# Peptides against a protein of PDB entry 4Z63: the designs that were tried, part 7

Target 1, 334 residues: chain A of PDB entry 4Z63
Amino acid sequence: LCLGMNDLTGNIPEDLFHLKRLNLLGIQENRLSGSLSREIRNLSSLVRLDVSWNLFSGEIPDVFDELPQLKFFLGQTNGFIGGIPKSLANSPSLNLLNLRNNSLSGRLMLNCTAMIALNSLDLGTNRFNGRLPENLPDCKRLKNVNLARNTFHGQVPESFKNFESLSYFSLSNSSLANISSALGILQHCKNLTTLVLTLNFHGEALPDDSSLHFEKLKVLVVANCRLTGSMPRWLSSSNELQLLDLSWNRLTGAIPSWIGDFKALFYLDLSNNSFTGEIPKSLTKLESLTSRNISVNEPSPDFPFFMKRNESARALQYNQIFGFPPTIELGHNN

## One batch from the design tools (peptide; made by RFdiffusion4, then SolubleMPNN)

Design b1_p26_5_s4
Fold by OpenDDE base, seed 2:
Structure b1_p26_5_s4 (fold): chain B 334 residues (1-334), chain A 26 residues (1-26)
Amino acid sequence: as target 1 above (334 residues)
Amino acid sequence: SAAAEAAARRREEALLREQDTSLIYR
């Protein structure tokens, strides 16, 4: 049953919960309000539940133990409060959990040893506090993780050295500290292709340790951190780099010539730093900027990227990194 | 209007999403 993109108001009709054979319930993009009914437990055949873009409030009901086939739960853009229900945090069937842009609070707790199918987790823009959950690497299929815009204090857990499934990770604006530790840990994530760390590590030094290595890194975004130091030499070994944003930092020194050696680099933002010297002539040799045929069929992260061209511009959503216009931004370095 | 509020929520949500994974052009 798909009733999305209407002006439906009030609660879900109770009779809908008698549909024991229902595999898909989509009621997204409505004005449904109140609590999400516990009677969703009666939908024992449910595979996909989409309640996103509503006015739901209260706690998410703890009934997911009665939904053994549920693979997809989309609850983004609601007013949900409390934590992740225990039955949801223990769901062995769940592949995707999206609860972005809610009012969920407390410590983030997932039973990753039980969540054997979880591959995508979007909990961005919530009120989770405390530390990053040390057991996230126990979610052995978890590839896509958005935890941006939460109040995770402290450092990236040492356990994340073992986060082999991690491919796309956003921790943007999550009050993280110790960039040296974070990079030193996350370099061990062998499948990490996309790393977003914007608005963390305020005023720290960007480490220039040649021992750091990100083998599969394609996207690095570490903007608006007020980071000090220079262009990090360790980054020169990330030969697959496609997008680099280090804008709005306090980086100094010259832009190194090796920045032009990245064959796949099509987006570079080093703007709003304190770089000096000449623009490397090697940047004019970036093949990716001259060739129109960047048809890289890479798996896009489940979270979109956004590009805002200027402060007043509407940001453009890009579901694929390759949707970005080829860009070199070196402005405002004086 | 219902449509205007939905559009406002979509704009707010777009703005919030922009901030989760934005290439922040300030």
Scores: peptide ipSAE 0.216, ipTM 0.797, DockQ to the pose 0.451; fails the geometry check
Fold by OpenDDE base, seed 3:
Structure b1_p26_5_s4 (fold): chain B 334 residues (1-334), chain A 26 residues (1-26)
Amino acid sequence: as target 1 above (334 residues)
Amino acid sequence: SAAAEAAARRREEALLREQDTSLIYR
């Protein structure tokens, strides 16, 4: 049953929960309000539940043990409060959990040993606090992780060295500290292609450790951290780099010539730093900017990107990295 | 319509809350 993108109001009719053969319930992009009914437990054949973009409130009901076929739960952009229900945090069937842009709170806890099918987790823009869950690497299929805009104090857990499934990771604006430790840990994530760390590590030094290596790194966004230091030499070994944003930091020194050697680099923002010297001539020879053949078919993160032209401007949402125009931004380096 | 305007406003408010999820400055 797909009733998304309407002007439906009020509660879900109770009789809808009698549909025991229902595999898909999509009621997204409505004005449905109140609590999400516990009676969703009666939908024992449910594979996909989409309640996103509504006015739901209260706690998410702890009934996911009665939904053994549930693979997709989308609840983003609601007013949900409390934690992740225990049955949801232990779901062996769940592939994708999206609860971004809610009011979920407390310590983030997932039983990753039980969540054997989880491949995408979006909990961005919530009120989770405490530390990052050390057991996330035990979610052996977890590829996409958005934990941005929560209050995760402290450092990236040492256990994330073993996060081999991790490909797309956003921790933007999550009160993280120790960028040197974070990069030192995350370099061990062999499948990591997208890393977003914007609005963390305030005033720290960007490490220039030549031992750091990100083999498959395509997208690095570390903007607005007030980071000190220079362009890191370790980045020159990330030959697959497509997008680099280090804007709104306090980086100094010259822009190195190797920045123009990235064959796939189509978006570069080094603006609002303190870089000095000449613009490398190699930037004028970036193949990706001269050839229209950007491979649009690369897998992208499940979480959206946002482009903001200035601190006061509204951000534009981009669902794909390739939606960004080819860009070299070097402005405001005084 | 008033409903369409209300929906547009809610989408805008949501976007403003979510912009820091993966913010690229330009």
Scores: peptide ipSAE 0.313, ipTM 0.861, DockQ to the pose 0.835
Fold by OpenDDE base, seed 4:
Structure b1_p26_5_s4 (fold): chain B 334 residues (1-334), chain A 26 residues (1-26)
Amino acid sequence: as target 1 above (334 residues)
Amino acid sequence: SAAAEAAARRREEALLREQDTSLIYR
């Protein structure tokens, strides 16, 4: 049953929960309000629940133990409060959980040993506090993780060295500290292709440790951290780099010539730093900017990217990195 | 319609709240 993208108001009719054979309930992009009914438990055949983009409030009901077939729960852009219900945090069937842009709070706790099917987790823009869950690597299929815009004070857990499934990771604006430790840990994530760390590590030094290596890194975004230092030499070994944003830092020194050696680099933002010297001539030879035929059928993060064209402009949402126009931005340097 | 305008405002407010999750500055 798909009732999305209407002007539906009020609560879900109780009789809808009598549909025991219902596999898909999509009621997204409405004006549904009140609490999400506990009677969802009666939808025992439910595979996909999409309640996103509504006005739901209160706690998410703890009924997911009665939904053994549930693979997809989409609840983004609501007013949900409290924590993740215990039955949801223990769901063995759940593949995707999206609760982005809610008011969920407390310590983030997931039983990753039970959540054997979880591959995508989006909890960005909530009120979670405390530390990052050390047991996230126990979610053996967890590939996509957005935890951005929460209050995860402290450092990236050492356990994330074992996060082999991790491919796409956003921790933007999460009050993280110790970029050297974070990069030193995350380099062990052999499948990591996208890393977003914007608005963390306030005023720290970007490490130039030649022992750091991100073999599969395609997207690195570490903007607006006020980072000091220079362009990190370890990044030159990330031969698959497609997007680099280090804008709005305090980086100094020359832009190195190796920045033009990235065959797949189509988006570069080094703006609003303190770089000096000449623009590397190698940037004029970027194959990705000269050849029209980059058919990039590459997997993208499930979490959106946002681009502002200026401070007053509305952010544009991009669901795919390749939606970004080819760009070299070196403005506002010395 | 007032409904469409309210939906547009909610989308805009959501985008404003979410932009910092993976913001690429220009």
Scores: peptide ipSAE 0.228, ipTM 0.831, DockQ to the pose 0.713
Fold by OpenDDE base, seed 5:
Structure b1_p26_5_s4 (fold): chain B 334 residues (1-334), chain A 26 residues (1-26)
Amino acid sequence: as target 1 above (334 residues)
Amino acid sequence: SAAAEAAARRREEALLREQDTSLIYR
C-alpha cells in the first residue's frame, strides 16, 4: 500500500493494521500526526515501512520483534522522541534504518550482534548524546553510517579499527575531539571510501604522519574545523581520491605538487585557508578536468551530499558524487 | 497554503541535510 505524497491528516486508521499479508506500507510525505500505533505489530508480513516526512510524535513503539520480515524502516523527518526501541535495536531482519531529523535522545544503543542484516544506518540530526557506540563494528554488514549532527562528545572508539564493513561514514558536527586518534583508527577500515568529519576537532592540528594510509579513500571532507598544519603527506597515497574538501581551516605552507597526481580527483576545495606559494602546475593537468570519459566507480552513499553556491543559496542535493561539477576552489588563501 | 508549508518543510530538511554532508560551508 503506497499512499505517499498526499495531504493525508490525522492518524493511520486502525483497520489498516489488520492487513496481515501487507509487505509494503508507504505513507511518507503526508501530514499524519500523533503517535505511531503499536498495532503495527499486527503487520507480521511487513518488509518495508515508510512513515517519513510526517508529523508523527512520541516514542517509536517497541513492537519490532513481531515484524520478522522487516528489512526497511524509514522514519526520517518526524517528531519522534526517546530512544531506539529495544526490539528495533535487536532486529535480525533489518537492512536499513533511517531515523534522520527526529528528536531522538539519550545514549545510542544497538545490539549489533543481533542486527546481522543491518547495512545502512542514518541517525543524523538527532539529540543523541554521550559517546559513539563502541560495538558498531559488531554489525558485520554495516556499510553506511550517518551520525552527523548529534552530540557524541569524545573520541572515535578504538574498536572502530575492526570496522571492516564501513564504507561511508559521516560524523559531521558531532562535537568530536582528537583528529589524530580518529584518523589513526579509521585508517584500519579497509572498505572506507567516504569520510566526512566537518565541524569537529576545533583548532586541532591535522596530523602529518606518513604511517597513516587510507587505501580506498575516494571522498575526504574535513571542512570548517579550524585545523592547523599543512597538506598531509599521508593523503598522497590515497590514489583513488575523487573529492577533497579541507576548506575553512588554518592550513599553511605550500599546496604540494602531488595534489595534481590524483587521476580521479574532480573536486578540490582548499579555500579559506592560509596556503602560500605558487599553484602547482600539476593541477592544470588533472585528467578529470580535461577528459569527460573517466569512468569513475563512484561511491554511492545512502546519504546525499549537498553543495551550496553561497550561504544564502539553496544547496543542491547530489545522491552521487558524479553530479558535482568539476571544481577547483583555492580562493581566500591570502 | 498546504503546498507552501510542504515546500517550507522540504527546505528546512534540505538545510538540515546539508549540514550532515555539506561540502561548501561558504
Scores: peptide ipSAE 0.183, ipTM 0.773, DockQ to the pose 0.466

## One batch from the design tools (peptide; made by RFdiffusion4, then SolubleMPNN)

Design b1_p27_3_s3
Fold by OpenDDE base, seed 5:
Structure b1_p27_3_s3 (fold): chain B 334 residues (1-334), chain A 27 residues (1-27)
Amino acid sequence: as target 1 above (334 residues)
Amino acid sequence: SIEELIKKAHEEALEELKERQAERLAA
């Protein structure tokens, strides 16, 4: 049953919960309000539940033990409060959980040993606090993790050295500390293609440790951290780099010539730093910037970047990496 | 501040794409 993209108001009719053979319930993009009914438990055949973009409030009901077929739960952009229900945090069937842009709070707790099918977790823009859950690497299929815009404190857990499934990771604006430790841990994530750490590590030094290596790194965004130091030499070994944003830091020294050796680099933002010297001539040889026909065969992660071209302009939101025009931003390096 | 606006912009954009990517990988 798909009722998305309407102006439906109020609560879900109770009679809807008698549909025991229902595999898909999509009621997204409405004005549905109140609590999400516990009677969802009656939908025992449910595979996909989409309640996103509504006005739901209260706690998410603890009924997911009665939904053994549920693979997809989309609840982003609601007013949900409380924590992740215990039955949801223990769901062995769940592949995707999206609860971004809610008011969920407390410590983030997931039973990753039970969540054997979880591949995508989006809990961005919530009120989770405390430390990052150390047991996330126990979610052996978890590839995509967004925990941005939460009130996490401290450092990346040492256990994340074992996060082999991790491909996409964002911790943007989560009050993280110790960038050296974070990078030292996350380099062990051999499948990590995208790393976003914007708005953390305020005023720390960007490590220039030649022992750091990110084998499959395609996207690195570490903007607006006020980081000190220079362009890190370890980054030169990330031959698959497609997007680099180190804007709004306090990086100094020359832009190194090896930045032009990245054959796949189509987006570079080094703006609002303190770089000196000449623009490397190698940047003019970037095939990705000159050739329109670079078929990026691999699905680049869709990452939105906000380009603010000038102080007065609205930041343009680009919702796909492929949608980015080839860009070099080197402005405001004085 | 301009800094805060840029901060907010970077974060909002990143979140929307993660959703789209997650949906594509789930499909």
Scores: peptide ipSAE 0.022, ipTM 0.588, DockQ to the pose 0.060; fails the geometry check
Fold by OpenDDE base, seed 4:
Structure b1_p27_3_s3 (fold): chain B 334 residues (1-334), chain A 27 residues (1-27)
Amino acid sequence: as target 1 above (334 residues)
Amino acid sequence: SIEELIKKAHEEALEELKERQAERLAA
């Protein structure tokens, strides 16, 4: 049943929960309000639940143990409060959880040993606090993780060295500290292609440790951190780099010539730093800026790279790096 | 454009950081 993109108001009719054979319930992009009914438990055949872009409030009901076939739960852009229900945090069937842009709070706790099918997690723009959950690497299929705009004080857990499934990771604006530790840990994520760390590590030094290596890194966004230092030499080994944003830092020194060696680099933002010297001639030879056919591997369609703050305009989750025009931004340097 | 959105998001984020710094300096 798909009733999305209407002006439906009020609650879900109770009789809808008698549809025991219902595989898909999509009621997204409406004005549905109140609590999400516990009677969802009666939808025992449910594979997809989309309640996103509504006015739902209260706690998410703890009924997911009665939904053994549920693969997709989309609840983004609601007023949900509390934590992730225990049954949801233990769901063995769940592939995708999107609860972005809610008022969820407390410590983020997932039973990753039970969540054997979880591949995409979007909990961005919530009120989660405490530390990043150390057991996230136990979610052996978890590839896409957005935890941006939460309050995860401290450092990236050491356990994330073992996060082999991790491909897309956003921690933007999450009050993280110790960029050196974070990069030192995350370099061990062999499948990491996209790393977004914007609005963390305020005033720290960007490490220039030649031992750092991100083999499969395609997208690095570390903007607005007020980072000091220079362009990091370790980045030159990331031959697959497609997008680099280090804007709005306090980086100094010259822009190195090796930045023009990135054959796939189509977006470069080094603006609003303190770079000096000449623009490397190698930047003018970037094939990606001249050739239209950059085969960028599609990032997961569920991974937001950049989110507009203003929720009133359809937060175009620019999930597609492909939509970026070839860009070199070097403005506002010294 | 996406660039304008990125720039705006950066500007807004920088303003928030400035505000927080100002609060810390006033405290």
Scores: peptide ipSAE 0.017, ipTM 0.542, DockQ to the pose 0.026; fails the geometry check
Fold by OpenDDE base, seed 3:
Structure b1_p27_3_s3 (fold): chain B 334 residues (1-334), chain A 27 residues (1-27)
Amino acid sequence: as target 1 above (334 residues)
Amino acid sequence: SIEELIKKAHEEALEELKERQAERLAA
């Protein structure tokens, strides 16, 4: 049953929960309100539940042990409070959990040894506090993790050295400390392609340790951290780099010539730093900036990146990294 | 501020990508 993208109001009718053979319930992008009914437990054949972009409130019901086929739960952009229900945190069937932009709180706890199918976790823009869960690497299929805009504190757990499944990781604006430790740990994530650490590590030094290596790194975003130091030499070994944003830091020195050696680099933002010297001539040789027809046939994950050029500009949503216009932003340097 | 706009843009972009990737991998 798909009723998304309407102007439906009120609560879900109770009679809907009598549909025991229902595999898909999509009621997203409405004005549905109140608590999500516990009677959802009656939908024992449910594979996909989408309640996103509504006005739901209260705690998420602890009924996911009665949903043995549930693979997808989308609840982003609601008013949910409390924690992740125990049955949801132990779901062996769940592949995707999206609860972004809610009011979920407390310590983030997932039973990763039970969540054997979990591939994607989006808990961004919530009120989770405490430390990052050390057991996330025990989720052996977990590839995509968004924990941005939470009240986490401390450092990236050392256990994340063993996070072999991790491909996409965002921790933006989560009050993290010790960028040197974070990079030193995350370099062991052999499948890591996208790393976003914006609005953390405030005023720390960006490490220039030549022993750091990110083999498969395509996207690095570490903006607005007030980071000191220079362009890190270890980044030159990330030959697959496509997007680099180090804007709104306090980075100094020259922009190195090796930045023009990134054959796939189509987006570069080094704006609002303290870089000095000349613009490297090698930047003019970036094929990705000069060739209009970069058919990067790689199934780029449809990363919507938003670019805002000025305060009045609507964020341009680009649904694909490759949808970004080739961009070099070097503005507001010294 | 432009800074806040850039921050918001990066966060929104990352969210939608994860959803699409997860759906493709789980389907």
Scores: peptide ipSAE 0.020, ipTM 0.586, DockQ to the pose 0.052; fails the geometry check
Fold by OpenDDE base, seed 2:
Structure b1_p27_3_s3 (fold): chain B 334 residues (1-334), chain A 27 residues (1-27)
Amino acid sequence: as target 1 above (334 residues)
Amino acid sequence: SIEELIKKAHEEALEELKERQAERLAA
């Protein structure tokens, strides 16, 4: 049953929850309000639940143990409060959880040993606090993780060295500290293609440790951290790099010539730093900047990148890398 | 794909923008 993209108001009719054979419920993009009914437990055949873009409030009901077929739960852009209910945090069937842009709070806890099918987790823009959950790497199929705009103070857990399934990771604006440790840990994530760390690590030094290596890194965004240091030499080994944003830092020194060796680099933002010297001639030879035909064949998860064009401007969220025109931003390097 | 990651990022930005608009309309 799909009723999305309407102006429906009020609550879900209770009789809808008697549909024991229902595999899909989509009621997204409405004005539905109140609590999400516990009677969703009656939908025992449910595979997909989409309640996103509504006015739902209260706690998410703890009924997911009665939904053994549920693979997809989309609840983004609501007013949900509390934590992730225990039955949801233990769901063995769940592949995708999206609860972005809610008012969820407390410590983030997932039973990753039970969540054997979880491949995508979006909890961005919530009120989670405490430390990053150390057991996330136990979610052996978890590829896509957005935890941006929470308050995960402290460091990236050492356990994330074992996060082999991780491909996309956003931690933007999450009060993280110790970029050296974070990069030192995350380099062990051999499937990591996208790393977004914007608005963290306030005033720290960007490490220039040649031992760091991100083999499959395609997207690196570490903007607006006030980072010191220079262009990191370790990044030159990331031959698949397509997007680099290091804007709004305090990086110094020259832009190195190896930046032009990235054959797939189509977006470069080094603006609002303190870089000096000449623009490398190699940048003018980047085929990816001159040719529109960057075929990026790999599907990537939907996580925000933020660009701040002006000091007074709110960071623009980058959502589609491939939607970006070939861009070199080198402005404001005084 | 990076494209899907960024698409989701746009969706998130759009959602945040809508949330801010909703907050402005509720105020």
Scores: peptide ipSAE 0.009, ipTM 0.535, DockQ to the pose 0.069; fails the geometry check

